# Peptides against a protein of PDB entry 5K2M, part 183

Target 1, 273 residues: chain A of PDB entry 5K2M
Amino acid sequence: MRIGITYTVLRREEMAIKERAGEFGEVVMLHEDDLLFPGNYDLDVVIIRNVSHFKALYTARLFESEGIPTVNSSRLIFEAGDKLFATLRLAGKVPVPEWKAALSEGGALRVPDSLGYPLVSKPVFGSWGRLLAKVNDRDSLEAVLEHRKWMKNPLYGIHYFQEFVEKPGRDIRSYVIGGEFVGAIYRYSNHWITNTARGGKAEPCSDPEVEELSVKAWEAFGEGALAIDIFESEKGLLVNEVNPNMEFKNAARVTGADMAGKLVEYAVEVAKT

## One batch from the design tools (peptide; made by RFdiffusion4, then SolubleMPNN)

Design b2_p27_1_s3 (from b2_p27_1, 16 letters changed)
Fold by OpenDDE base, seed 4:
Structure b2_p27_1_s3 (fold): chain B 273 residues (1-273), chain A 27 residues (1-27)
Amino acid sequence: as target 1 above (273 residues)
Amino acid sequence: SAREERERRLEEEARREEEEERRREAA
C-alpha cells in the first residue's frame, strides 16, 4: 500500500494523517510544489489535504485522471465544497436554513421578499467565514452587491443567501467518515460567525440527534470524509454546510476521537475497491 | 534536501499557528 498525502501546510492534521498512514503502508508526502501533471505517480490512493478548495479539487481530479483514487474524490470536493451545490444535496435529505440563490443583482435585490431580513450573504466558495455578511436591511444588501461587482472572481456574481439563524452562542461541528459518525463538538463564539480558528472554545457534543442528522447529511453525498456544520435553532437542528477539506485538530483533541486514523482507514478501503 | 527544509519550515509554521490558537482559546 502506497498512500499519497497532498498538502499546502503541514498542519497537525497532516502530521497525524502521515503518522497513521505509516501503519498501513508507505507514505508519500506531496507538497503542492511537488505536483506536476501528467505524472507517473506510483500510489494506491491519495489523501487530499490542500488548503485551497480549488487546489484540492483540481489535485483530486488530476490524480483520478491517472487512475488513482482520492479521499476525498473530486466529485465530493466539488459538490460539498460549494455552499450552493452542497445545499442542493442537503435540502433533499435533512433540514437546512432557508436559502435563495440569485444570478444577478436584480434577482438578489428580490431575495428579501422571500427570506426577509436579517439574511446572510455567502460566497459559494471559501472557508473560515470569509466574505460572510449579515445583511440587516436594503442599504446593506446594496452595499454587498456593489462590492461583489468589483471582485475579480466571477463566482462572486453567484449570489447565495440564507436566513439568519439565531444560535445559542455556539454551533456544532460533526465529522462523518465513510458513513461512520466519528465525533462532534460545540464551538462557542460571541460572534454570529462561529469558528474555532477565531478563538472559540470547543467542547464535546454527545447528542444522538446530532449523530443521526450528521449521518443523514453525509448520505446526501454518499462518500468520503465530511465535517458538518449544524445549527441549533428554534426550528430544531439545521445543517448549515459541509466541508470536504476539514480541519479536525480541535475536535480530535476535545473528543479523543481518532479522526486521522478513521480517515486513513477509509482511504485504505477506497484503495482496495 | 530542499523538500525536507520546506517540510520543516511548514511544521514550524503549523506549530506557531497552533500555539497562537491555544493562546486565543485561553484568553
Scores: peptide ipSAE 0.023, ipTM 0.575, DockQ to the pose 0.500
Fold by OpenDDE base, seed 3:
Structure b2_p27_1_s3 (fold): chain B 273 residues (1-273), chain A 27 residues (1-27)
Amino acid sequence: as target 1 above (273 residues)
Amino acid sequence: SAREERERRLEEEARREEEEERRREAA
């Protein structure tokens, strides 16, 4: 068994994955600078840990073109890493925040007629709460739309909105790998954008409803390793988004779950199929 | 090799970030 690991930065997650992969076979670390295609890669599977969504997507597709399976697959990265495409999968299986998509400014200006205010503007791509806006009124909506016109990437012209969900000063992040629930954490923040990468407290989440909902959310995609972001709302649990390039160092520390081991075990299973 | 030196630098950076994060969570 030869296991590739692609990476941009050797984070704690990539170190843990490398260590656990060494128990199953030979490990080949592949920095982004080492990746040239077409190439003669002697690998049975590649674990994709590129930080950029698009770099991860293209890296996965390039290895798949050489006949090498990837975790996650380019299909999963594409569908789960786009907030709108992920919502389309999730909405058929689990409760999600109310949402609207518009393909023009004129369409976007009518979104409040359906969702009301406040609403959340999201880009369909990007990580760590970048370009999230809480839109409280018409003037704020017009300002967000005006700024989007000057953004160079045409994907910023895809207008994705959610209802604003009032959260109890926390959200839930769960982890499902190969259809198995691995663990969950509460992420505490005084800001409406909850992100542990900004210094939030994490605590273990042991809730059977979270476990069941997390597995159902994973089943909307039916493959791979996903982090799942869940809101505690007045309407109950809502699946906000999924991440096919999960960070798990805080969750692994807090829960004691071997998330790196579970990811490697799943990659070894994928290599054998 | 130049690769092994790059990998060692990235490991040292990751360790420093982890220590800083542990300090922020303990505060």
Scores: peptide ipSAE 0.023, ipTM 0.545, DockQ to the pose 0.651
Fold by OpenDDE base, seed 5:
Structure b2_p27_1_s3 (fold): chain B 273 residues (1-273), chain A 27 residues (1-27)
Amino acid sequence: as target 1 above (273 residues)
Amino acid sequence: SAREERERRLEEEARREEEEERRREAA
């Protein structure tokens, strides 16, 4: 068994994955600077840990083109890493926040007619709550749309909106790997954007409803390793988004779950199929 | 601790690389 690990930065997660992968076979660390294609790589599976969504996507697809399976697959990275495409998968299986997509400014200006105010503007790509805007009124909507016109990336012209969900000062992040629920945490924040990377406290979440919902959310994609962001709302639990490039150091620390081991075990399973 | 400081630096580097990449992708 030869296990590749692609990475941009050797984070705690990549160190843990490397250590656990060494128990199953030979580990080949592949920095982005080491990646040339076609490369004739002698690997049974590649664990994708590139920081960039697009680099992760293309790296996965390039290995797949050489007949090497990846965790996650390029398909999963593509569908789960885009907030709109992820919503399209999730909405057929689990409760999600009400959403609208518009492909023009004129379309975006009509979104409040269906969602009302306040609403949340999201880019379709992005991590760490970047470019999330709480839009309280028409003037704020016009300002967000105006700013997006000056952004060079054409993907900012894809206008994705959700209803604003009132949260109890926290959200839930769960982890499902190969269809197995691995664990969940509460992420506390005094801001409407909950993110542990912005100084939020994490606590274990032991809730059977969260476990069931997390597995159902994973089943909307049907493969890989996903972090799942869940909101507690007046309507019940809502799946907000999924992440195919999951950070898990805080969740592993808080829950004691061997998330790196579970990811490697799944990659070894994928290599054998 | 030295470990916590290393973890913080790795997080800052990872955030920087992701941000720089998105700036390149937006460029």
Scores: peptide ipSAE 0.019, ipTM 0.531, DockQ to the pose 0.041
Fold by OpenDDE base, seed 1:
Structure b2_p27_1_s3 (fold): chain B 273 residues (1-273), chain A 27 residues (1-27)
Amino acid sequence: as target 1 above (273 residues)
Amino acid sequence: SAREERERRLEEEARREEEEERRREAA
């Protein structure tokens, strides 16, 4: 068994994955600078840990073109890493926050007619709450839309909105790998954007409803390793988004779950299929 | 090797980022 690991930065997650992969076979660390295609890669599977969503997507697709399976697959990275495409998958299986998509400014200006205020503007791509805006009124909506006109990436012209969900000062992040629930955490924040990268306390989440919902959310995609962001709302649990490039250092630390091991085990299973 | 030295630099950068993140978490 030869296991590739692609990476941008050797984070705690990548170190843990490398260590666990070493128990199953030969580990080949592949920094982004070492990736040239077409190439002669002698690998049974590649674990994709590139920081950039697009680099991860293209790296996965490039290995797949050479007959090497990836974890996650380019299909999963594509569908789960786009918030709108992920919402389309999730909405058929699990409760999600109310959402609207518009393909023009004129369409976006009509979103409040359906969702009301406050609403949340999201880019379809990106991590760590980047370019999230709580839009409380018309003036704020116009400002967000004006700024979007000047953004160079045409994907910023895809206007994705959600209802603003009032949260109990926390959200839930769960992890499902190969259809198995691995663990969950509460992420505490005094800000409406709950992001562990902003210094939120993490605590273990042991809730059977979270476990069941997390597995159902994973089943909307049907493969790979996903982090799942869940809101506790007045309407019950809502699946907000999924991440096919999960960070798990805090979750692993807090829960004691072997997330790196579970990821490697799944990659080894994928290599055998 | 040049690869091992790059990996070491990336580990040191990741560690610094984690320490800065933890400092932001503690503030």
Scores: peptide ipSAE 0.021, ipTM 0.551, DockQ to the pose 0.449

Design b2_p27_1_s4 (from b2_p27_1, 18 letters changed)
Fold by OpenDDE base, seed 3:
Structure b2_p27_1_s4 (fold): chain B 273 residues (1-273), chain A 27 residues (1-27)
Amino acid sequence: as target 1 above (273 residues)
Amino acid sequence: SERERRLEEEERRAREEEEREEREEEE
């Protein structure tokens, strides 16, 4: 078996994936600079670890066009990597924070009539809580919308809003790979935007409700490897978002779960299908 | 250790690269 791994930067995750993939077959590391299509890639499966959402999406689709399956698939990357498309999948299966989408400023200005304040304005793409805004009032909403008009990417014209969920100074990140729950962590932050990449403390999460909800959230997509962000709310657990290009170094360290191994095992399964 | 320092530097580069890639996606 020949396992490709596409990457932008060799992170701890990519190193771990490479190491574990070596136990199953020959590993071919493919930096973005080395990717040319069409190509004659002699690979049974490709693990997609490109940093960019769009580069990951296109890389996956390009390999698929050559008959090489990818983990994650271009379909999954597309649907899970867009916050609105992910919400559409999730909302049919699991509890999610209340949300609205608007396709114009005039539509966006009416969102508070339905959701009230405070709101969270989110871009439909992007990671690390970038361009998340807590919108407490009308003036703040108008300011966010005004700034969005000057952003070049047309996707910033897709206005996605969520209710502001009061969190207990933490959120949950779980991992589901091939439909199997692999593990979960609490991510602590003093800020309403919880992100471990910004130096938040992580602790193991052992909650059967989290496990069940995480699997159900994965089932909304039905394939691949997903990180799942879950909020603890007064309404119970809410699935906030999913990530098809998951970081897991902190989760692996804290839980002892073999995230890289599980990902490789799943990729090997996909290759055999 | 020197290895830990290299890993921290790689993690920094990875974040910088991710931030760059996302900026390029925004343009």
Scores: peptide ipSAE 0.028, ipTM 0.673, DockQ to the pose 0.046
Fold by OpenDDE base, seed 5:
Structure b2_p27_1_s4 (fold): chain B 273 residues (1-273), chain A 27 residues (1-27)
Amino acid sequence: as target 1 above (273 residues)
Amino acid sequence: SERERRLEEEERRAREEEEREEREEEE
């Protein structure tokens, strides 16, 4: 078996994936600079680890066009990597925070009529809580919308809003690979945006309700490897978002779960289908 | 360790690159 791994930067995750993939077959590391299509790639499967959402999406689709399956698939990257499209999948299977989407400023200005204040404004793309805004009032909403008018990317014209969820100073990140729950962590932060990449503390989460909900959230997509962000709310557990390009170094360290091994095992399974 | 510091620097570069690509997609 020949396993490709595409990457932008050789992080701890990519090193762990490479090491574990070597136990199953020949490993071919493919930096973004090595990728040219159409090409004659002799690979049974490709693990997609490009940093950019769009580069990951296009890389996956390009390999698929040559008959090489990818983990994750271009379909999964597309649907899970967009916050609005992910919400559409999740809302049919699991509890999610209340949300609204608007396609104009005039539409966006009516969102509080349904959701009230405070709101969270989110771009449909982007990582690590970039361009998240807590919108407490009308003046703040107008300010966010004004700034969006000057952003050049047309995707900033897609106005996605969520209810503000009061969290107990933490959130949950779980990992589901090939439909198997692998592990979960609590991420602690005193800020309303909780992210371990911004210096948040991680602790193991052992909760059967989190496990069940995480598997159901994965089943909304039905394939691949996902990190799942869950909020503890007054309404119970809410699935906030999923990530098809998961970071797992902190979760692997804290839980002891073999996330890299599970990802490779799943990629090997995909290669045999 | 020096290895951990290098990994943190690479992860920082990866985030900065993703942020740059997202901004360049805005231009």
Scores: peptide ipSAE 0.027, ipTM 0.685, DockQ to the pose 0.041
Fold by OpenDDE base, seed 1:
Structure b2_p27_1_s4 (fold): chain B 273 residues (1-273), chain A 27 residues (1-27)
Amino acid sequence: as target 1 above (273 residues)
Amino acid sequence: SERERRLEEEERRAREEEEREEREEEE
């Protein structure tokens, strides 16, 4: 078994994946600078750990073009890494925050007619709550839309909105790999954006409802390794988003779950299929 | 702890890298 691991930055996650992968076979670390296609890669599977969503997506697709399966697949990265496409998958299987998508400013200005205020404006891509805006009124909506016009990436012209969910000062991040629930954490924040990357405290989450919901959320995609962000709302648990390029260092530390091992085990299973 | 500091530094670098990539994709 020859296991590739693509990466941009050697993080704790990549170190843990490398270590666990070494128990299953030969490990080939591939920095982004090492990636040239078409190429003659002698690999049975590649674990995708590129930081950029798009670099991860294209890297996965490029390896797949060489007949090498990836974890995650380019399909999963594409569908799960886009907040709107992920919502489309999730909404058919699990409770999600109420949402609207608009393809123009004129469409976006009508979103409050359906969702009301406050609402959350999200880009369809990006991490760590970048460009998330709580929109409390019409003036704020107009300001967000005006700013989006000056952003160069055409994907900022895809207007994705959610209802604002009042959370109990925390959210949940769960992990499902190959359809198996691996673990979950609470992420605490004094801000409406809860993210451990922004200095939020993590604590173990042991809730059977979270476990069941997380597996159902994963089943909406039907493959791969996903981190799943869940809100505790007055309406119950809501699946907010998923991440196909998950950070898990905090979750692994807090829960003691072998997330890196589970990811490698799944990659080995994929290689054998 | 020294471990926590390393984890924070790794996370900072990852954020900075992704933010750079997003900016470069916009240029």
Scores: peptide ipSAE 0.027, ipTM 0.683, DockQ to the pose 0.039
Fold by OpenDDE base, seed 4:
Structure b2_p27_1_s4 (fold): chain B 273 residues (1-273), chain A 27 residues (1-27)
Amino acid sequence: as target 1 above (273 residues)
Amino acid sequence: SERERRLEEEERRAREEEEREEREEEE
């Protein structure tokens, strides 16, 4: 078996994936600079670890065009990596925060009529809470919409809003790979945007309700490896978003789960189907 | 630990790379 691993930066995750993949076959590390298509790659499966959502999406689709399966698939990356498309999948299966989408400024200005204030404005793409805005009033909404007009990427013209969820100074990140729950952590933050990358404390989360909800959230997509962000709210557990380009080093460290091994095992299963 | 510091530096580099790519997509 020949396992490709695409990457932008050789992080701890990519090193762990490489090490575990070596137990199953030959490992081919593919930096973004090595990728030309069509390329006639001799690979049984490719693990996609590009940092950029769009580079990951296109890389996956390009390998699939050559008949090489990817983990994650381009379909999953597309549907899960877009916050609005992910919400559309999730909302049919699991509790999600209340949301609205508008395709114009005039539509966006009516969102508070349905959701009230405060709101969270989210770009449909982007990681680590970039360009998330807490919108407390009309003036703040108008300011966000005005700034969006000056952004060059047309995707910023897709206005996605969510209710502001009061969290207990933490959120939950869980991991589901091939339909198996592999672990979860609490991420602590004093900021309304909880992100472990910003120096937040992580602790193990052992909650059967989180496990069940995480698997159901994964079943909304039905394939691949997903990190799942869950809020603890007054309404109960809410699935906020999913990430098809998961970072897992903090979760692996805190839980002791072999997330890299589980990802490789799943990729090997995908290669055999 | 020295290992934790290396991990934080790798995280910072990965974020800086993704932020660069997103900015380049906006230019």
Scores: peptide ipSAE 0.028, ipTM 0.688, DockQ to the pose 0.039

Design b2_p27_2_s1 (from b2_p27_2, 12 letters changed)
Fold by OpenDDE base, seed 2:
Structure b2_p27_2_s1 (fold): chain B 273 residues (1-273), chain A 27 residues (1-27)
Amino acid sequence: as target 1 above (273 residues)
Amino acid sequence: DYFKEEEEEREKEAREEAEKEKDLPLP
């Protein structure tokens, strides 16, 4: 068994994955600077840990083109890493926040007619709460839309909105790998954008409803390793988004779950199929 | 802890780079 690990930065997660992968076979660490395609890679599976969503997506697809399976697959990275495409998968299986998508400013200006205010404007790509806007009124909506016109990336022209969900000063992040629930945490924040990477406290979450919902959310995609963001709302649990490029350092520390081991075990099973 | 600070700094740099890449036009 030869296990590739692609990475941009050797983080704690990549170190843990490397260590656990060494128990199953030979480990080949592949920095982004070492990747050139087409190549002649002698690998049974590749674990994708590129920080960039797009670099991860293209790296996965390039290995797949050479007959090497990846964790996550390029399909999963594509569908789960786009907030709108992820919502399209999730909405058929699990409760999600009410949402609208528009492809023009004129379309976006009609979103409040369906969802009301307040809204959350999200870019379809992005992490760590980047370019999330709470839109409380018409003036704020117009300002967000005006700013989007001057953004250079054409993906900013895809207008994705959710209802604003009132949260109890926290959200839930769960982890599902190969269809197995591996753990969950509460992420605390005094801000409506909850993120542990911005100094939020994390605590273990042991809730059977979270476990069941997390597995169902994973089943909407049917493969790979996903971090799942869940809101505690007045309507019950809502799956907000998924992440195919999971950070798990805080969750592993807080829960004691062997997330790196579970990821490697899944990659080894993928290599055998 | 020097190792923790370097890891946090690299994670920050990786975030900032990933942020810059997302703000770049698609080719």
Scores: peptide ipSAE 0.077, ipTM 0.649, DockQ to the pose 0.067
Fold by OpenDDE base, seed 1:
Structure b2_p27_2_s1 (fold): chain B 273 residues (1-273), chain A 27 residues (1-27)
Amino acid sequence: as target 1 above (273 residues)
Amino acid sequence: DYFKEEEEEREKEAREEAEKEKDLPLP
């Protein structure tokens, strides 16, 4: 068994994955600077840990083109890493926040007619709550749309909105790998944007409803390793988004779950199929 | 912790690079 690990930055997660992968076979660390395609890679599976969503997506697809399976697959990275495409998968299986998508400014201006205010404007791509806007009124909607016209990436022209969900000063992040629930945490924040990367407190979440919902959310995609963001709302639990390039150092620390081990075990399973 | 500082700096650089890449037009 030869296990590749692609990475941009050797983080705590990549170190843990490397260590656990060493128990199953030979580990080949592949920094982004080491990647050239087409190549003669002698690997049974590749664990994708590139920081960039796009680099991760393309790296996965490039290895797959050489007959090497990846964790996550390029399909999963593509569908789960886009908030709109992820919503399309999730909405058929689990409760999600009410949402609208518009392909023009004129369409986006009609979103409040369906969802009301306040809204959350999201880019379809991006991490750590970047370019999230709480849109309370028409003036703020017009401002967000005006600013997006001047953004260079055409994907900013895809207007994705959610209802604003009132949260109890926290959200939930769960982890499902190969269809198995691995663990969950509460992420506390005094801001409506909850993110552990901004110094939020994390605590273990032990809730059977969260576990069941997390597995169902994973089943909407049917493969890989996902972090799942869940809101506690007045309507009950809502699956907000998924992440196919999960950070888990805080969750592993808080829960004691062997997330790196579970990821490697799944990659070894994928290599054998 | 030197490792924590280097991790935070690299996460910052990786964030800044991912942010720059996010605004790049698709080739």
Scores: peptide ipSAE 0.083, ipTM 0.654, DockQ to the pose 0.068
Fold by OpenDDE base, seed 5:
Structure b2_p27_2_s1 (fold): chain B 273 residues (1-273), chain A 27 residues (1-27)
Amino acid sequence: as target 1 above (273 residues)
Amino acid sequence: DYFKEEEEEREKEAREEAEKEKDLPLP
């Protein structure tokens, strides 16, 4: 078996994946600079670890066009990596925060008529809580919308809003690979945006309800490896978002779960199907 | 291009983090 690993930066995750993949076959590390298509890649599967969502998406699709399966698939990266598209999948299977999408400023200004205040404005793409805004009132909404007009990418004109969920100073990040729950962590933060990459602490989460909900959230997509962000709310557990290009070093360290091994095992299964 | 800048920032942050962690044992 020949396992490709595409990457932009050799992070701890990519190093761990490489080491574990070496136990199953020959490993071919493919930096973004090494990728040219169409190519004659002799690979049974490719693990996609590009940092850019779009580079990951296009890389996956390009390998798939050559008959080489990818983990994650271009379909999964596309659907899970967009917050709105992910919400559309999730909302049919699991509890999610109340949300609205608007395609114009005039539409966005009516979002509070349905969701009230406070709101969270999100871009449909982006990581680590970038460009998230807590919108407490009309003046704040107008300001966010005005600022979005100056953003040159037309995707910033897709206005995605959620209800603001009061959290107990933490959220949950779970991991599901090939439909199996691998582990979960609490991410602690004194800020309404919880992210370990921004200096939050992580602790193990052992909750059967989190495990069940995480698997159901994965089933909304039906393939691949996903990190799942879950909120603890007064309404119970809510699935906020998923990540098809997950960081897992903190979760692996905290839980002791072999996330890299599970990802490689799943990629080997995908290669055999 | 705000999108380009956001992706470049993400790659930069990933490089800076990887450089800090390169000598740490893998989990």
Scores: peptide ipSAE 0.297, ipTM 0.836, DockQ to the pose 0.705
Fold by OpenDDE base, seed 4:
Structure b2_p27_2_s1 (fold): chain B 273 residues (1-273), chain A 27 residues (1-27)
Amino acid sequence: as target 1 above (273 residues)
Amino acid sequence: DYFKEEEEEREKEAREEAEKEKDLPLP
């Protein structure tokens, strides 16, 4: 078995994936600079670890065009990596924060008529809480919409809003790989945007409801490896978003779960299908 | 281009974080 690993940066996750993949076969590390298509790649599966969502998406699709399966698939990266498309999948299976999408400023200005205030404005793409805005009132909504007009990418014209969920100073990140729950962590932050990459404390989360909900959230997509962001709300657990390009070093450290091993095992299963 | 800048920033942050963690044991 020949396992490709595409990457932008050799992070701890990529090092761990490489190490575990070596137990199953030959490992071919492929930096983004090594990728040229069409190519003659002799690989049974490719683990996609590009940092960019779009580079990951296109890399996956390019390998699939050569008949090489990827983990994650381009379909999963596309659907899970877009917050709106992810919400569309999730909303049919699990509790999600109340949401609205608008395709114009005039539509976006009517979102509070349905959801009230405060709102969270989200870009449909992006990571680490970038361009998330807590919209407390009409003036703030108008300001966010005005700023979006000056953004060059037309995807900023897709106005995605959620209700603001009051969280207990933390959120949950769970990991589901191939339909198996691998682990979960609490991520602590004094800010309404919780991100462990910015120095938040992580602690193990052992909650059967989180496990069950995480598996159901994964089943909305039905394949791959997903990190799942869950909110603890007054309404119960809400699945906020999923990430098909997961960082897991903090979760692996905190839980002791072999997330890299589980990812490789799943990639090996995908290669055999 | 904010999109380009966002991706470049993410790659930069990933590099900086990897450099800070290079001497830590693998999980």
Scores: peptide ipSAE 0.296, ipTM 0.835, DockQ to the pose 0.701; fails the geometry check

